Peptides against a protein of PDB entry 3B8E. Designs and how they scored, part 95

Target 1, 230 residues: chain A of PDB entry 3B8E
Amino acid sequence: PFLIFIIANIPLPLGTVTILCIDLGTDMVPAISLAYEQAESDIMKRQPRNPKTDKLVNEQLISMAYGQIGMIQALGGFFTYFVILAENGFLPIHLLGLRVNWDDRWINDVEDSYGQQWTYEQRKIVEFTCHTPFFVTIVVVQWADLVICKTRRNSVFQQGMKNKILIFGLFEETALAAFLSYCPGMGVALRMYPLKPTWWFCAFPYSLLIFVYDEVRKLIIRRRPGGWVE

## One batch from the design tools (peptide; made by RFdiffusion4, then SolubleMPNN)

Design b2_p16_8_s4 (from b2_p16_8, 16 letters changed)
Fold by OpenDDE base, seed 3:
Structure b2_p16_8_s4 (fold): chain B 230 residues (1-230), chain A 16 residues (1-16)
Amino acid sequence: as target 1 above (230 residues)
Amino acid sequence: LEELKEKMKQLLEELR
């Protein structure tokens, strides 16, 4: 998010403190929870792997899979960001290069896509209004990511949801998201203004997309062992 | 919730 902010010179989509909350708060417990996931039911049925050749392939495949998921997460967050700004009169194309004027406190007549002038204070309100929905979008997408990471080959429906620590991780990250979104004073402290409940649902299509994508991938792996998709 | 809020604020301040 911050890289896109710099490269595209758009208004800041996600605050630095919020990024830290993602990296340290929402990801830590879920990541630890995966260490306690039950072995896949077919693990003993796997053919012996060549430790010299199969490690490199596995690392590349893991990197590619996480890279793809990370891109989908980012796209989900940015989609929410662009929707909010568009609803407030700033179309995506108009945001390109706008940061310089957007962040200038002395410019109080920045025009939106419809010719409406925005004061510095008004612009900052709408910017900070984007931070919370962006964060929540990431959390909702992470639900799917965490669930799909339970297994490499088996469907989630085959493996089930038996890991209580993973379930706890899902609740923890959700509770943190709710706390940051609705606790009084978070707007001032974290630049995260309160979230309308409707924005929680904005991320659901992306979460579902990740889930479906991974289930299809795993299905292909099961049907074609040793394929390029593995 | 207030205690949790304060702890989180403190943690965030320590990380700054």
Scores: peptide ipSAE 0.005, ipTM 0.241, DockQ to the pose 0.090
Fold by OpenDDE base, seed 4:
Structure b2_p16_8_s4 (fold): chain B 230 residues (1-230), chain A 16 residues (1-16)
Amino acid sequence: as target 1 above (230 residues)
Amino acid sequence: LEELKEKMKQLLEELR
């Protein structure tokens, strides 16, 4: 998100505080929970790994976890960001290059896509209004990510939700998201303004997409063992 | 948009 902010010179989509909350608050417990996931039903039937050829963490797993799924998460966050700004009169094309004027406190007449003028304070309110939904979008997408990362090959329906720590992590990050979104004073303290409950649903299509993508991937792996999709 | 601006002003006042 920050790279796009710099390259495209758009208003900041995700604040530093929200980034810290993701990295330290929402990612750590779930990541630890994955280390304690129960073995897949097929793992016990697999031959031992060849230490010369089989890596503990292979490039394909890294590419899948941090590449493809990470890109879908980012797209989900940016989708929410662009929807909110568009609803407030700023179309995506108009945001390109707008950062300099957007962040200037002395410019109080920044025009939106419809010629409406926005004061600095009004612009900052809408910017900070984007931070909370972006954060919530990431949390909702992470539900799918955590669930699919339970297994490498087995479907979620086959493996089930046996890891109590993972379940706890899902509730923890959701509770944190709810706290940051709706607790009084968070707008002042963390610049995370309250969001409408409907914004929680904005990420669901992306969560579903990730879930379907991974289930299809796993299905292909089961049908074609040793394929390129692993 | 004018209604939105007014809501933003109200929010700003609540935050002060």
Scores: peptide ipSAE 0.000, ipTM 0.286, DockQ to the pose 0.023
Fold by OpenDDE base, seed 5:
Structure b2_p16_8_s4 (fold): chain B 230 residues (1-230), chain A 16 residues (1-16)
Amino acid sequence: as target 1 above (230 residues)
Amino acid sequence: LEELKEKMKQLLEELR
């Protein structure tokens, strides 16, 4: 997100505070919960691998898969960002290069895509209104990411949701997201303005996409043992 | 984790 902000010179989609809340607040408990996940049922059925060559290849493939999931997460966040700004009169094409004028306190007549003029204060309210739903979008997508990380090969439907600590982690990150989004004073303290509850659902297609992507990947691995998809 | 949460709170206060 930060790289796109720099390259495209768009208004800031996600603040530093929200990034810290993701990295330290929402991801830690879920990540630790994976240490308590039960072993895959088919772990003993795997063929002996070359410990030097096959391990390196698998680590690279896993790294690429996580990289792809991270890109889908970012796309989900940016989708929400662009929708909110479009609803407020700023179409995506109009945002390109707008950052300099957007952040200037002395320019109170920045025009939207429809010719409406926005004061500095109004622009910052809209910007901070985007930070919260971007954050919430990431959390919702992380639900799918955490669930798919339970196994490498087995479907989530085969493994089930037996890890109570993982379930607790999902509730904890969701509760934290709700607290940061709706608690009074968060707009002043964290520059996170309250989110309409309907925006929680905007991330669901991307969460589903991640889930389907990983289930298809795992299905291919199960049907073609020793393939390059592992 | 509690220590990390406290550090996060401190960092958030510094960013105000």
Scores: peptide ipSAE 0.007, ipTM 0.259, DockQ to the pose 0.107
Fold by OpenDDE base, seed 2:
Structure b2_p16_8_s4 (fold): chain B 230 residues (1-230), chain A 16 residues (1-16)
Amino acid sequence: as target 1 above (230 residues)
Amino acid sequence: LEELKEKMKQLLEELR
């Protein structure tokens, strides 16, 4: 998100505080919870292979897969960001290069895609209105990510949801998202303005995409053990 | 857009 902000010179899609909340709140607890997941049944049955070569290949493939999931997650956040700004009169194309004028306190006549002028205060409200939905989108996408990360090869339907700590992680990140979205004073303290309940559903297509992607990936791995998709 | 602008002005006044 931050790289796109710099490269495209768009208004800031996600504040630094929200990034910290993701890293410390929504990512850390779920990640710890995954350490307590039950061992995958097929991993225990796997015959020993060359530990050096197979470890390197597996680490690269895992890194690539999680990199792809991270990209889908980021795309979900940006989709939400662009939708909110478009609903407020700023089309995606118009946002390109707008950051300099957007962040300038002395410019109070920034035009949207329809020629409406926005004061500094007005456009900052819109910006901060984007922070909360972006964060919530990440959390909703993270649900799918957390569920799929518990296994390498087995389907979620095969492994089941037996880890109580994992379930706790899902509730924790959801509760944190609700707290940051609806608690009074978060707009002032964290630059996260209250979220319309409808925005919780904006991320669902991306969560489904991640889920389908991983299930297909795992299906391929089960059919072709040791293949390039592992 | 004008309704949105008015709503934003109201929000700003509430935040002050």
Scores: peptide ipSAE 0.005, ipTM 0.318, DockQ to the pose 0.021

## One batch from the design tools (peptide; made by RFdiffusion4, then SolubleMPNN)

Design b2_p17_1_s1 (from b2_p17_1, 15 letters changed)
Fold by OpenDDE base, seed 5:
Structure b2_p17_1_s1 (fold): chain B 230 residues (1-230), chain A 17 residues (1-17)
Amino acid sequence: as target 1 above (230 residues)
Amino acid sequence: EEKVEELKKKVEELINS
């Protein structure tokens, strides 16, 4: 998110405190849950591998897959951000380079894409309104990520949802998202204004995309053992 | 992660300046 923010000079899509809540609050319990996940049904069917070379290749491929998933998560967040700003009169093309004027508290006549003037306070309200749905989008996309991380080769439909710790992690992450989104005072404390419940569904296409991507990846791995997709 | 953290600090400095 920050790389796009700096390169495009757009209004800040996600606050630092919100990012810390993602990194510390939502990722820890899921990471622990993976340590207690049941062994894959196909582990014992793996051919003997060279323990030195195949570990390195495998770690690189896993790292690339997580990097790609992270990019899809970021795209989902930015999509939600651009939709909300567009609904408030700021089209994506108009946001490019707008940051300097947007963040200047002495400029109270920043024009939107339709010629409406926005005060500093009004701009900050709409900016902080974008922080919440960006965060919620990441959480909803992370549901798919957590589910797919249960197995490396097996489909989610084959492995099932047996890990109670993972299920608890999903509920904890969702409860945290609801608390940060709707608890009174979060607008002042975390710069996160309340979000309409309908915006929770904006992330679902991206969550589905991650799920489909991983199922296809796993299908390829199952059909071509030892391939470059592993 | 370290690069992201450095970038976060730079953004915070820019917001608070």
Scores: peptide ipSAE 0.000, ipTM 0.248, DockQ to the pose 0.025
Fold by OpenDDE base, seed 4:
Structure b2_p17_1_s1 (fold): chain B 230 residues (1-230), chain A 17 residues (1-17)
Amino acid sequence: as target 1 above (230 residues)
Amino acid sequence: EEKVEELKKKVEELINS
């Protein structure tokens, strides 16, 4: 999100404090939960043919898969961001290069895509309205990510949900998202306005996409052992 | 919705202070 903010010069989609809440609050417990995940039966049974080469290739493939999932996650967040801004009159193409004027407190006549003028205060309200939905979108997508990351080759249906720590992590992320979204004063303290329950559902298509993508990937690996996708 | 509008007003007050 921050890289796109710099490159495209768009209004900031997610505040620094909210980013810290993701990194420290939502990512830490899941990372710990994955460390205690039971090894897949296939990983335990399949000895590497060449420990040096197969380890390096495996690390590269895992890194690539996580990179792809991270891109889908970011796209989900940006989709929610662009939908909210479009509903308020700012089409995605109009946001390109707008950051300088958007963040200038002395410019009170920034025009939207329909010629409506926005004061600095009005622009900041709509910007902060994006923060909570973006955060919640990330959390909902992380549910799918956590479920799929516990396995490399086996389907989620084959491995099952045996890790109680992973389940706890999912509840912790959800509780944190609910707290930040609905606790009184978070709009002032963290620049996160309350979220309508309907916005939780906007992330589900991306969560499903990640789940389907991973199941298809795993299916290909099972059908073609030692293929490029493994 | 009412809570959202209340928070928007508080943010406006904070920005203008």
Scores: peptide ipSAE 0.005, ipTM 0.318, DockQ to the pose 0.035
Fold by OpenDDE base, seed 2:
Structure b2_p17_1_s1 (fold): chain B 230 residues (1-230), chain A 17 residues (1-17)
Amino acid sequence: as target 1 above (230 residues)
Amino acid sequence: EEKVEELKKKVEELINS
């Protein structure tokens, strides 16, 4: 998100404090929870043919899969960001290169895509209105990520939801998202303004995409053991 | 344009509250 902000010179989609909340609150606890997931029966039974080569290949494939999931999460966040800004008169194309004028407090006549002028204060309210939905989108997409990451080969339907720590992680990140979204003072403290409940559903297509992606991936792995998708 | 103007008014109300 921050790299795209710099490269595209768009208004800041996510605040630094919110990034820290993601890293510490929504990523760390779930990651720990995954360490307590029951080992997949297939992993325990298969000895690697070549421990060095097979481990390295497997780590690369896992890293690639997680990288792809991370990209989908980022895309979900940016989608939410662009939708909110578009609803406020700023189309995605118009946001390109706008950052310099957007962040200048002395420019109070920044035009939106419809020729309406926005003061600095108005622009910052819209910007901070985007922070919360971006965060919530990441959390909702992470629900899917956490559920799928517990297994390497088995479908979610086969493995089930047995890990109490994983379930706790899902509730924790959801509770944190709700707290940051609706607790008074978050606009001042974290630059996260209250979120309309409808925005929780904006991430659902991306969560579904991750589920479909992982189920297809796992299906391919089951049909072609040792394939490039592993 | 009307929707943008309505939203702009809501933002102004929020700033002044």
Scores: peptide ipSAE 0.013, ipTM 0.414, DockQ to the pose 0.025
Fold by OpenDDE base, seed 3:
Structure b2_p17_1_s1 (fold): chain B 230 residues (1-230), chain A 17 residues (1-17)
Amino acid sequence: as target 1 above (230 residues)
Amino acid sequence: EEKVEELKKKVEELINS
């Protein structure tokens, strides 16, 4: 989020402290939970790892987790960000290059896409209104990510949801999201204004898309081992 | 695998930008 803020010169979609909360708070327990996940049925049938040739961590799993998942998470967050700003009069195309004027406290007549002038204070309110939904969107997308990362080839329906640590991770992420979204003072401390409950549901389509995408991907892998989808 | 490597490159390019 911060890189896109710099590159695209858009208003800041997510605060730095909130990013740290994602990295340390929401990702750590899930990562641990995956270590305790039940082995995939086909993995259990594989020959023992050759310590001389086999890497400790599968590069495909790393790349999937940090590449594909991270990209989809970011897209989900930015989608929510752009929706909120569009609802407040700032269309995505208008946000490009707007940062300089947006962050200038002495400019109180920044126009939105419809010619409405916005004061600095008004702009900062709408900016901070985006932070919480962006964060929550990431968390909701991570629910799907945690579920799909349990296996490489098997469907979630085949592997099941027996990992209690994974369930705890999902709970922890959700609790953290709720705390940051609704605890008094978070608007001042983290620049995260209270979230309307409707914004929790804004992320669900993305979580569903990720889930469906991964199930389809796994289905293709099962039908065509060693195919281009891997 | 090829798609994974492509994504890694894109991420690396983004980080180094």
Scores: peptide ipSAE 0.000, ipTM 0.176, DockQ to the pose 0.019; fails the geometry check

Design b2_p17_1_s2 (from b2_p17_1, 15 letters changed)
Fold by OpenDDE base, seed 3:
Structure b2_p17_1_s2 (fold): chain B 230 residues (1-230), chain A 17 residues (1-17)
Amino acid sequence: as target 1 above (230 residues)
Amino acid sequence: EERVKELLKKVEELINS
């Protein structure tokens, strides 16, 4: 989010403090929970790893975790960001290059896509209104990410949801998201204004998309072992 | 794999720019 803010010169979609809350708060417990996941039912049928040739963390794992899932998460967050700004009169195309004028407190006549002028204070309210939904969108997408990361090959339906620590991780990140979204004073402290409950649902299509995508991928791997999709 | 390598390379370029 911060890189796109700089490169595209758009208003800041997510605050730095909120990013730290994601990295340290919402990601740690879920990541640890994966260590307690039950082994896949077919793990004993696989050939042992060759310690000389096979890396524990290979390019395929890196590619899946950071390339595919990370991109979908980012797209989900930015989708929410652009929807909120569009509802407030700023179409995505109009946001490009707007940052300089947006962040200038002495410019009180920045026009939106419809010719309405916005004061600095009004612009900052809209900006901070985007932070919370963006954050919540990431958390909701992370639900799907955490669930799909339980297994490498087996479907979630085959593996089941028996890992209590994983369930706790899902609860913890959701509780943290709710706390940051609705606790009084978070608007001032973290620049996260209260979230309308409807915005929680904005991320659901992306969460579902990740889930369906991974289930289809795993299905293909099971049907065609050693295929290019693996 | 090739598509992901390309995407990762693009991201790396963006981070380093």
Scores: peptide ipSAE 0.000, ipTM 0.211, DockQ to the pose 0.018
Fold by OpenDDE base, seed 2:
Structure b2_p17_1_s2 (fold): chain B 230 residues (1-230), chain A 17 residues (1-17)
Amino acid sequence: as target 1 above (230 residues)
Amino acid sequence: EERVKELLKKVEELINS
């Protein structure tokens, strides 16, 4: 997100404090919870292969798959960002190169895509209005990510939801998202302004995309053991 | 403009809460 902010010179979609909340609050606890997931039913039945070559290949493939998931998460966040700004008069194309004028407090006549002039204060309110739903989008997308990460090959339908710690992690990150979104003072403290409840659903297509992606990936792995998608 | 005014009111309510 921050790299896109620099390259495209768009208004900042996600604050640094919000990033820290993601890293510490929504990523770490769920990640730890995954360590307590039950062993996949087929892993213990598989004979040892060459530990050097197979480990390296698997690490590369896993890294690629998780990299793709991370890209989908980022796209979900940016989608939410662009939708909110578009609803407030700023179309995505108009945002390109706008950062310099956007962040200048002495420019109070920045025009939106419809010719409406925006003061610095108005622009910052809209910017900070994007932080919360971006964060919530990441959390909602992470629901699918956490569920799929519990297994390497087995479908979610085969493995089930038995890990109480994982379930706790899902509730914890959701509760944190709700707290940060609706607790009084979060706009001042974290630059996270109030979120409309409808924005929780903005991430659902991306959560579904991740879920479908991983189920298809796992299906391919089951049908073609040792394939390029493992 | 009306949406911005609504957001401003929400922010003011949040700050004053």
Scores: peptide ipSAE 0.000, ipTM 0.304, DockQ to the pose 0.035
Fold by OpenDDE base, seed 1:
Structure b2_p17_1_s2 (fold): chain B 230 residues (1-230), chain A 17 residues (1-17)
Amino acid sequence: as target 1 above (230 residues)
Amino acid sequence: EERVKELLKKVEELINS
């Protein structure tokens, strides 16, 4: 997200505080909870792999898969960001290169895509309005990620939701997202303005996409053991 | 909505300060 912000010179989609909330508040507890997940039913039944050949390939593939998931998460966040800005009159194309003028407090006549002039204050409000939805989008997408991370080969439907700690982690993430989104004062304290409940649904397609992607990946792995997808 | 508006006003005040 931050790289795209720099490269595209768009208004900041996700603040530093929201990043910290994601990294520390959202990701940490669920990640720890995965350590308490029951082992995949086939893990202990698998023969020892050749540590020299199979490990490197597997690490690369896992890294690639996580990279892809991370990209889908970022896309989900940016989608939500662009939707909110578009609803406020700023189409995605218009945002390109706008950052310099956007962040200039002395420019109070920045025009949106419809010719409406925006003061610096108004621009910052809409910018900060994006932070909460972006964060919430990441949380919703992470629901899928956490569920997916339970297994490498087995479907989520096969492994089930046995880890109460993971369920608690999902609840904690959701509660944190709700707290940050709707608690009075969070807009001032964290630059996370209240979000319309409908915006939570902006993330659902991406959460579903990740879920489907991983289930398909796992299905391929199950059907083609030792394939390039494993 | 009123609370959101109040919050936005506070933010505006902070930006202007």
Scores: peptide ipSAE 0.007, ipTM 0.302, DockQ to the pose 0.035; fails the geometry check
Fold by OpenDDE base, seed 4:
Structure b2_p17_1_s2 (fold): chain B 230 residues (1-230), chain A 17 residues (1-17)
Amino acid sequence: as target 1 above (230 residues)
Amino acid sequence: EERVKELLKKVEELINS
């Protein structure tokens, strides 16, 4: 998100404080929960054919899969960001290069895509209104990510939801998201303005997409052991 | 939704103060 903010010169989609809340609050407990996940029954049964080459290939494939999931997660966040800005009169194409004028306190006549002028205060309200939905979108997408990370090859339906720590992590990140979204004063303290409950559902298509993508990937791996997708 | 609108209004008032 921050790299796209710099390259495209768009208004900041996610504040630094919100990023810290994600990194420290929502990522830490799930990461710990995954460390306690039971090894897949199929991983335990497969003797490594070559411990050096198979480990290296495995690390590269895991890194690539996490990179792809992270990209889909970012796309989900940006989709929510662009929808909110478009509903407020700023189409995605108009946001390109707008950052300099957007962040200038002395410019109170920034035009939207429809010719409406926006004061600095009005622009900052819209910007901070995007932070909370972006954060919530990440949390909802992380539900799917955590579930799929339980298994490397087996379907989630085959492995089951046996890890109570993972379930606790899902509730913890959801509770944190609800607290940051609806607790009075968070708009002033963290620049996270209140979220309409309907925006929680905006991320569900992306969570489903990640889930389907991973299940298809795992299905291909099961049908073609040693293939390029493994 | 009404509570969210009320909170947004309070935030607007705080930014404009």
Scores: peptide ipSAE 0.000, ipTM 0.262, DockQ to the pose 0.043

